# Designs tried in a protein design run: peptides against a protein of PDB entry 4N3Y. Part 29

Target 1, 83 residues: chain A of PDB entry 4N3Y
Amino acid sequence: ETRDQVKKLQLMLRQANDQLEKTMKDKQELEDFIKQSSEDSSHQISALVLRAQASEILLEELQQGLSQAKRDVQEQMAVLMQS

## One batch from the design tools (peptide; made by RFdiffusion4, then SolubleMPNN)

Design b1_p11_7_s4 (from b1_p11_7, 4 letters changed)
Fold by OpenDDE base, seed 5:
Structure b1_p11_7_s4 (fold): chain B 83 residues (1-83), chain C 83 residues (1-83), chain A 11 residues (1-11)
Amino acid sequence: as target 1 above (83 residues)
Amino acid sequence: as target 1 above (83 residues)
Amino acid sequence: SEFLQELQSLL
């Protein structure tokens, strides 16, 4: 019966539309999440990069200090050996 | 006293070396962490991107279905109006 | 360091 068919199709249409809206929402949420997550990670990594830089500077300073200390000890030993 | 000075410097040297090694370790750990974190995030994002793509495909299919359903309803209505 | 440079380029 045609009338019943129409009613059935109308129901299907409503259901399809509901699903469409739901899917659109889900997609949007996902995309937003990805973007936010990426940005958050980027910021975190940036902070860690800065920390790494600080450590690198410290390392270099320590290396220089170590070298100097070594030279100082050598020099003092030379003095001792001469006395 | 020179001897005492030498001993002091030797101690300082040892301390400096210890600190150097510690710093080197810390730096390495940090760099490893950053690298791993970045890779993990990249993989996670990739997975989410794929999910987003799936949602997009579904959305497109639903839109097509909705359009078809609309046309079907319209056609059925036309039939009813003619009877 | 090369590592830091790579990290910076990533961001």
Scores: peptide ipSAE 0.052, ipTM 0.495, DockQ to the pose 0.276
Fold by OpenDDE base, seed 1:
Structure b1_p11_7_s4 (fold): chain B 83 residues (1-83), chain C 83 residues (1-83), chain A 11 residues (1-11)
Amino acid sequence: as target 1 above (83 residues)
Amino acid sequence: as target 1 above (83 residues)
Amino acid sequence: SEFLQELQSLL
């Protein structure tokens, strides 16, 4: 009868709401994870970019220094040959 | 009466199920996003690590070369002073 | 879930 149908639907509604609540909680946990992971990765990548940039600057300076030192050695060798 | 209660509960149940389906879809989209973002970030970080490591090796070589060049210049200067 | 297990393996 209608009374039994009402009781059945009430149970089904409670079950559906319970599943909805669980799913919403899981969704929130995933959102929090995405946010945290994105922040961590962003910081890590930025740090590596800065380190790489610093190394590039140092490499350029060392390359210039080595080139100049080579030229200086060549010049002194030439002087020795002339004397 | 009970008939109206049944109709009301049926509507509420359909609404709850619709919300559940929507929430489950959103959850799946977030899972897919996390997976994709994690893969992209992992590759990007690995690439930067390799680049940084390559630069470290080059820096070490250039430092050694510059030090040797400096020593060679000093030796040649000493020879010039003695002749 | 398989997804969560995969995520855990990456960490």
Scores: peptide ipSAE 0.038, ipTM 0.383, DockQ to the pose 0.041
Fold by OpenDDE base, seed 4:
Structure b1_p11_7_s4 (fold): chain B 83 residues (1-83), chain C 83 residues (1-83), chain A 11 residues (1-11)
Amino acid sequence: as target 1 above (83 residues)
Amino acid sequence: as target 1 above (83 residues)
Amino acid sequence: SEFLQELQSLL
């Protein structure tokens, strides 16, 4: 009968609304997670870039030192040959 | 004396070269790690984006269902009032 | 460093 059908449909409406709200929350949580994960990864990579830059500076210093040492050895060897 | 100085400088040169090679390796490993980490994060985010899109589809379906259910309830209530 | 430049461009 119509009265019973209306009550059934009202229940279905409430159930659908509950599911909708749950799904909306789940989607929002997923989006928040994606955003946070992306930001965290970006920050980590930025920090590692700085470390790589520090290593680059060290490499340049070591290369310069190595070149200078090589020149010094050559100069001293030249002096030795003259003596 | 000059001979001793040359030998010392040769040792320093070898030590500097060893350190240079070590640092170059360390830098390369860091760069490889950064690249791999970035790729892994990108793939993960892409997968989560697809999941978010699936949730979006579900939300749209649920919204349509909810709207239809609401209309059905209203229609049945109107019939009830007429009886 | 080309690698560092490329990496920086991604951020």
Scores: peptide ipSAE 0.049, ipTM 0.490, DockQ to the pose 0.206
Fold by OpenDDE base, seed 3:
Structure b1_p11_7_s4 (fold): chain B 83 residues (1-83), chain C 83 residues (1-83), chain A 11 residues (1-11)
Amino acid sequence: as target 1 above (83 residues)
Amino acid sequence: as target 1 above (83 residues)
Amino acid sequence: SEFLQELQSLL
């Protein structure tokens, strides 16, 4: 019966609409996740950049210290040789 | 004694060198981690972009299906009214 | 550091 077919089609329409709404929600959640993930990654990388910069400063200080220490050793050796 | 001072300075030099090597290694590991993290994030985001694109296609199909279903219902209702 | 400069350029 046509009436039964109409009812069936109405049900199918409701089901399709529900699926559409769900999919739209899922898409929005995915977009939000991508955005949030990108921001989180950016922040994390920024923090790591600062850490790397701190390490660079430390390395420079250590290199200078090593050079000075070497000079100090050489100076003391010179004094020792003169003693 | 100057000799003792030289020995002490030599030890300090070794310690400083060890620390330098460790710090250089740590810096390298950090750089590698940042690079890897960026690559991982990029790959993940790319995968999610593909997922979003698939969702978009599905949404378009659903919207078209809904429109057609609505037309089908209307057509069947017209037939019913004519019966 | 060239690495830091490159990394900073990505941000």
Scores: peptide ipSAE 0.049, ipTM 0.487, DockQ to the pose 0.236

Design b1_p11_8_s1 (from b1_p11_8, 9 letters changed)
Fold by OpenDDE base, seed 3:
Structure b1_p11_8_s1 (fold): chain B 83 residues (1-83), chain C 83 residues (1-83), chain A 11 residues (1-11)
Amino acid sequence: as target 1 above (83 residues)
Amino acid sequence: as target 1 above (83 residues)
Amino acid sequence: SEVEELLKRLD
């Protein structure tokens, strides 16, 4: 009968609504997770990039120092050979 | 004396070289880590995006179903009121 | 929710 059909439809509607709300919640949680993960990753990468930059600068400084030291050693060796 | 100075410079050169190699290694490890982290994050985000998309599609379908169910319930109620 | 309100009215 129609009354039973209405009750069935009401149940279906409630079930659908429950599922919808659950899905909405899940979607929002995923979006929030993605956002947070992306931000965290961005911060981490930035920190590592800066650290790598610092290492690169140190590399260059050390290379310059090594080059100078090499020249100095060679100069000193030349002096020793001359004396 | 000059000979002692040369020995000192040689030590400094070796120490600088050791530090340089260590720094180069550290830099490379950081770069590799960044690369791997970025790739992993990209894959994870892509998976989550697809999952979110699926949820959104389901949301839309459920919303359509709810709208139809609402109309059906209202129609059935109207029939009941008429009889 | 409009749906929730409708359901409340139907109850």
Scores: peptide ipSAE 0.054, ipTM 0.440, DockQ to the pose 0.018
Fold by OpenDDE base, seed 4:
Structure b1_p11_8_s1 (fold): chain B 83 residues (1-83), chain C 83 residues (1-83), chain A 11 residues (1-11)
Amino acid sequence: as target 1 above (83 residues)
Amino acid sequence: as target 1 above (83 residues)
Amino acid sequence: SEVEELLKRLD
């Protein structure tokens, strides 16, 4: 009967709507998660970049110091050899 | 003594280099992870979009069917009332 | 939602 068919269709429509809304919600949650995760990771990357840069500065300073120290040793040895 | 200072600086330089390389590696791994994760999530989002669209189509079809069925019932009732 | 509003009209 048509009346029974109407009721059946109403139920199916509600079920379909529920599924649609669920899917849309899941999609949105995933997108939000990705956005948040990316932002968090971006901040971490920035921190690592800063740390790497600090290490580079340290390396440069140490290299300079090492080079100078080696030169000083060489100079001292030269003086000793001339004595 | 200068010779001792040279040896100390060499050690410190090696340590600094190790830290630098570690930090750079960690940064790269994080960037690679983000890239891969984003790609995976993007594929999932696309799948969800398709599912949502399929649900929308179903909803539209069901709505049409329901509307027609309701009209049919109303017509039948009108005929009965006129009898 | 739009669908829910449509459902309300059909009920």
Scores: peptide ipSAE 0.063, ipTM 0.484, DockQ to the pose 0.024; fails the geometry check
Fold by OpenDDE base, seed 2:
Structure b1_p11_8_s1 (fold): chain B 83 residues (1-83), chain C 83 residues (1-83), chain A 11 residues (1-11)
Amino acid sequence: as target 1 above (83 residues)
Amino acid sequence: as target 1 above (83 residues)
Amino acid sequence: SEVEELLKRLD
């Protein structure tokens, strides 16, 4: 009977609509999550980069200082040897 | 005394190097994590998109069927009214 | 000397 078929199709249509809406919502939420996660992580990485850069600068300064200190010690030894 | 200064600088240099290496490692690990996470999520989203597309197609088919069924019922009623 | 050894470590 056609009326029964209509009722069945209406039910299936409602179910399909519910599934579609759910899937669309889930997709959007996941995309939003990725976007937010990426932004958060990007900021963390930027902070680490800045820290690494600071460390590199410090290393260069220390290397320079150490080299100079080494030279100073050598000069002192030379003076002592001459006395 | 210069020798003490040298020793201090050497220690600081080692500490700075350790910090630099740690920071670089952490940065790389975080970048790798983001990359992997993005890939995983992207695949999940793709699966959801496919599911949504299937639902949309089903909805269209059901809508078409429902419309036809409705017309069939109307035609049956028209026949009955004529008898 | 001890100083010389320290210098060697820096090289």
Scores: peptide ipSAE 0.025, ipTM 0.479, DockQ to the pose 0.013; fails the geometry check
Fold by OpenDDE base, seed 1:
Structure b1_p11_8_s1 (fold): chain B 83 residues (1-83), chain C 83 residues (1-83), chain A 11 residues (1-11)
Amino acid sequence: as target 1 above (83 residues)
Amino acid sequence: as target 1 above (83 residues)
Amino acid sequence: SEVEELLKRLD
């Protein structure tokens, strides 16, 4: 009968809306997770990039120091040999 | 009338189910995005960590080289002054 | 880092 069909459809509609609400909540939680994870990862990567850059600068300084030290030694040896 | 109520509820149910399907699809896309983003970030961070570690090793080698070079210079100077 | 501290001592 039509009355029973109406009651059945009303129940199905409530169930569909309940499931929709749950899915929407899950979606929002995932969006929040993506936002938080992206921020954390970005900060971590930036910190590592800066660390790597600082190390490269120190390496360049040490390389220059070694080259200059070699030149200084050679010059001092030359002076001593001439004296 | 009851007949019109049934037709209205059927339409509302179809609309609710369509929206549910859309929301479920969006949720799946977000899950896929999270998975892909997490993998990419993990690989990127690991690469930077290895880069930083390699730089530290080179720094240690250069530091040892400088210290040894200094000692070698001092020793050679001492020999020259004694000769 | 440890390396940085050692380098500072050489200065």
Scores: peptide ipSAE 0.020, ipTM 0.369, DockQ to the pose 0.081

Design b1_p11_8_s2 (from b1_p11_8, 8 letters changed)
Fold by OpenDDE base, seed 3:
Structure b1_p11_8_s2 (fold): chain B 83 residues (1-83), chain C 83 residues (1-83), chain A 11 residues (1-11)
Amino acid sequence: as target 1 above (83 residues)
Amino acid sequence: as target 1 above (83 residues)
Amino acid sequence: SLIEELLERLD
């Protein structure tokens, strides 16, 4: 019966619409997740970069200290030799 | 004694060098971690983007299907009315 | 500097 067919098609339409709505929601959630993930990663990386920068500063200081220490040792050795 | 001072300074140099070496290693590890993290995030995001694209295609198909279904229902209703 | 390069990538 045509009437039954119409009812069936209406049901199918509702089903399709439900799927569409769900998929739209899923898509939106994914987009939001991507955005959030990107932001979080960016922030985390920035923090780590700052740590690395701090380490670089420390390394430079240590290098300078080592150079100075070397000079100090050399100077002390010179004093020793002069004694 | 100057000799003792020299020995002390030599020890300090060794200590400083050890710290330098450790810090250099730590810096390298951080840099590697940052790089790896960035790559991993990029890959993950890319995968999610692909999923989103797939969803978009599905949505388009569903929309087309819904439109067609609507037309089908309308056609069936027309047949019903003509009966 | 690698650090500077990393920072540049974040900009």
Scores: peptide ipSAE 0.045, ipTM 0.463, DockQ to the pose 0.238
Fold by OpenDDE base, seed 2:
Structure b1_p11_8_s2 (fold): chain B 83 residues (1-83), chain C 83 residues (1-83), chain A 11 residues (1-11)
Amino acid sequence: as target 1 above (83 residues)
Amino acid sequence: as target 1 above (83 residues)
Amino acid sequence: SLIEELLERLD
């Protein structure tokens, strides 16, 4: 009977529509999650990069200081040997 | 005494270098994590999009079927009323 | 379609 077919199709249509809406919602939530996660991680990485930069600068300064200190010791030794 | 200064600077240099290396490593690990996470999520979203696509197609087919079924019922009623 | 556009963005 055609009426039964109509009722069945109506039910299937509702089910399909619900599935579609659910899937679209889930997709959007995942996209939002990725976006947010990426932003959070990017900020964290940026902080680490800045920290690394600071460490690199400090390293260079210390190397320079060490070299100078080494030279100073050598100069002191030279003076002592000449006295 | 200058020798003490040198020793101190050497220690600080080692510490700074260790910090630098650690920070660089951590940064790289986080970048790798983001990349991997993004790829994983992207694949998941793609799967959902395909599912949504299938649902949308099904919905359209069901709508078409429903419309036809509705017309069929109407035609049956018309025939019955004319008999 | 909307879905096609979404798929295109993911590619």
Scores: peptide ipSAE 0.045, ipTM 0.417, DockQ to the pose 0.180
Fold by OpenDDE base, seed 1:
Structure b1_p11_8_s2 (fold): chain B 83 residues (1-83), chain C 83 residues (1-83), chain A 11 residues (1-11)
Amino acid sequence: as target 1 above (83 residues)
Amino acid sequence: as target 1 above (83 residues)
Amino acid sequence: SLIEELLERLD
């Protein structure tokens, strides 16, 4: 009868709402995870970028120093050979 | 009456199920995003790590070369001064 | 040698 249909629909509605609440909670947890993971990854990548940049600067300095040292040695040798 | 209650509950149940479906879809999209973002970040970090490691190796080579060059110049100067 | 290789790279 109609009374039993009402009771059945009320139960189904409660079950649907319970599942909705669970799904919404899971969604929120995933959003929080995305936020945290994104922040951590961003910081890690930024740190590696800065490390790489610092290494590149030092490499350029060493290359210039070695090139200049080569030139200085050649010049000094020339002077000594002339004397 | 009971008939109107049944119709009302049926409508509410349809609305709840529609919202559940939407929320489940959103959750799936977030899961897919997390998967894609994690893969992209992992590859990017790995590339930066390899770049940094390559730079470190080159730096060590340049430092050793510069140190040896200094020693070689000093030795050559000593030989020339003795001759 | 390593130093010769480095010098060549700088030229």
Scores: peptide ipSAE 0.018, ipTM 0.364, DockQ to the pose 0.036
Fold by OpenDDE base, seed 4:
Structure b1_p11_8_s2 (fold): chain B 83 residues (1-83), chain C 83 residues (1-83), chain A 11 residues (1-11)
Amino acid sequence: as target 1 above (83 residues)
Amino acid sequence: as target 1 above (83 residues)
Amino acid sequence: SLIEELLERLD
């Protein structure tokens, strides 16, 4: 009967709408997760880059110290040779 | 004494070199880690984007189905009203 | 430098 068919279709429509809303929510959550994950990774990498830069500063200081030490040794050796 | 001073400086030079090499290694490891982490995150994000796109396809299909169902209900109601 | 390259990749 037409009446029964209409009621059936109305139910199917409601079910379809429910599924649509669910899927829309799931998609939004996924997109939000991707965005958040990307931002978190970016922040972490930035922090690590800063640490690497700090290490670079240390390396430069060590290189300078090493060079100076080498010069000092050479100078002292020269003095020793003159003795 | 000059001899003792030279020996001391030579030791300090060796120590400085050891620290330099250590720091250089640490820096390299950090940079490698940053690179690897970034690549891993990029791959993960790409995979999730593909999943989001799949969900989008599903949403489009659901929307189409919902619209069709609505039209079907309207058509059946029209038939019912004519009865 | 490698660090500069890494920074550029973040942009």
Scores: peptide ipSAE 0.050, ipTM 0.466, DockQ to the pose 0.208

Design b1_p11_8_s3 (from b1_p11_8, 8 letters changed)
Fold by OpenDDE base, seed 3:
Structure b1_p11_8_s3 (fold): chain B 83 residues (1-83), chain C 83 residues (1-83), chain A 11 residues (1-11)
Amino acid sequence: as target 1 above (83 residues)
Amino acid sequence: as target 1 above (83 residues)
Amino acid sequence: SEIQELLARLD
């Protein structure tokens, strides 16, 4: 019966529409998640970069200090040898 | 003693270097994670887009079928009324 | 500085 076919098609159409709606929603949620995740990660990376920068500065200062200390030791040794 | 200061600075330099290395590694890992995550998500989104496309095609076909079925019912009713 | 360059890339 054609009437039954119509009802069947209506049901199938609703099911297909539900599936389409769900898929579109899932896609949007995933895109939003990616966007948010990317922003969060970007902020985290920025923080790590600043941390690395601080470490670099510290390293440079320590290297200079080490070099100076080494020179001081050498100077002291030279003085002692001259005495 | 300057000698002790040198040793202390050497230790601090090593510690700072370790921290810098760790930070750089963490940063790289995070960037790699973002890249991989983005790739995975992109593939997933693509799959969902294809799924949505399939649903759209199905919906169009079902809508056409429904319309045709409706027309068929109307035609049958018209014939019956003419008899 | 490599780090400074990295910072510049993020900005």
Scores: peptide ipSAE 0.050, ipTM 0.454, DockQ to the pose 0.164
Fold by OpenDDE base, seed 2:
Parts: structure tokens; C-alpha cells; sequence
Structure b1_p11_8_s3 (fold): chain B 83 residues (1-83), chain C 83 residues (1-83), chain A 11 residues (1-11)
């Protein structure tokens, strides 16, 4: 009886250990995946931020040019009306 | 000439603005995705940690049982040898 | 956005 109990417990222990190892492996793989994914995304976000900033600079420059051109047109019209 | 320049600049500004808005949107979507993904993963990891801990407890209990059963067998054998 | 508002004024 006791002999059979030992064998049964050994089997149960092996099964439990297998489950533990599987769980630990799954956890580690998930953590590794998240780490890698986060790093990739971080780099991508940084690139997009820089791109957005470049666009903002371009927009500001174009706005300045537009304002100047508009003023030039207004000045020309004013001259015409004065004549 | 100046009139045409104004129109051209307006077009360029609109195009630049479209690019800016697209970039900003893409960045925001990526950040939102990462946030959600990270939260989901965090919860999953936490659950796995708890599961692993439960397995560890089970293993320890089984090991104790195994040790006790083994000792019982040894004691019985010792008694038999003494007779 | 400020840019959008500016563009809206120009249109």
C-alpha cells in the first residue's frame, strides 16, 4: 500500500513539475515578447515624433511665405486703388 | 505672379498639414496600441505568476508527502529486517 | 489645431 502511494506521489509530482515549468516558460516568453515589442514601438514612435516636428517646421515656413505673399498682393492692390 | 504664388503656397501648406495630421494620428494610434497591449500583457503575466506560485505550493506539498511515504516504507523495511 | 484654423481662414 505505502509502496503504491510513493509511486503515485512521484507521478503526481512529475506532472505538477511539468505544469510549473510550462507556466514559467510561458511567462518568460511573454515578458520577452513584450520587451521586444515595446522597444520596436518606442523606436517607431520616436521616428514619427521627429517626422511630425519636421512637418511643423515646414508648415511654419510655408505660413510665413504665405503671409508675405498675401501682404504683397494687398500692397499692389492698394497702389492700384490709389492711382 | 504674386497671386499665383499665394495659391501655390496655400496648396503646399494644405499638403503639409495633411501630412502632419496623418503623422500625428499614426503616432497617437501607435501609443494607444502599445498602452493597451502592455496592459493586457501585464494582466496575463500577473495571472501566470499566480498560477506558477500555486504550482510551487502544490509541488512542495507533494514533496512532503513523498518524503513521508518514503520514510514509512523505510521504517517498514527496517522492522522486517530486525525480525 | 492652430494650423487648421489658419487654413480655414485662408479658404
Amino acid sequence: as target 1 above (83 residues)
Amino acid sequence: as target 1 above (83 residues)
Amino acid sequence: SEIQELLARLD
Scores: peptide ipSAE 0.060, ipTM 0.474, DockQ to the pose 0.023
Fold by OpenDDE base, seed 4:
Structure b1_p11_8_s3 (fold): chain B 83 residues (1-83), chain C 83 residues (1-83), chain A 11 residues (1-11)
Amino acid sequence: as target 1 above (83 residues)
Amino acid sequence: as target 1 above (83 residues)
Amino acid sequence: SEIQELLARLD
């Protein structure tokens, strides 16, 4: 009976629409998650890079200090040898 | 006394060297961590992008199915109206 | 420097 067939098709249409909306929502949420995750990772990495740069500055300062200390030791040893 | 001064400077030199080595190690570990974190994030994002693409394909299929179902309903209704 | 290389990878 055609009337019954129409009712069945209408139900299938509604079900298909519901599934479509669900899928669209899921896709959007996934895209939002990817975007947010990417931004968070980028910010975190940038912060860590800054920390690494700070360590690099400290390293350079320590190297300079070490070199100076070495020179000072050598100078004092020279004085000692003369005494 | 010069000898005592030399001994003090030698100690300071050793301490500076120890700190330098520690700082160098810390810097390297931080760089390694950043590198690994970046790679992990990149792989994860790529995987999620693929999932989003799969959802997009499904969405398109559902849209096509929905459109077809709608047309079928309309056709059957037309037949019903003629009866 | 190695730090500059790291920064370059982020760009």
Scores: peptide ipSAE 0.043, ipTM 0.452, DockQ to the pose 0.206
Fold by OpenDDE base, seed 5:
Structure b1_p11_8_s3 (fold): chain B 83 residues (1-83), chain C 83 residues (1-83), chain A 11 residues (1-11)
Amino acid sequence: as target 1 above (83 residues)
Amino acid sequence: as target 1 above (83 residues)
Amino acid sequence: SEIQELLARLD
């Protein structure tokens, strides 16, 4: 019966629309989430990069200091041996 | 005392190295995490896109069916009125 | 890094 078919199709259409809208919403939310997450992570990574760079600088300075200190010790030893 | 200074610098250098290595490790882990997360999310989004497209197709089909059914009902009514 | 390699030698 055509009338019943129309009613059935209307119901199905409503259901399909609900599904569509839900899916589109979910998709958008995920896109937004990824964007936000990536930005946050990017900031964190950048901070860690800077921290690593700072540590590298520190290491270089300490290495130079250590080398100099070693030379100083060697010099002192030489002086002692010449006494 | 120079000898003590050398020992101190060695300790500091080790500490700095530990910090550097830790930071670099953390950075790498975050990069890997972002990569993996983005891939997973991308897959999910793609799936949702496909689902949305399927729903769109369904909606179009149902709309066409509904329109046709409506026309059929109208035709039937016209026939009845002409009786 | 070169620094890390140098540090490794000190250990």
Scores: peptide ipSAE 0.065, ipTM 0.467, DockQ to the pose 0.026

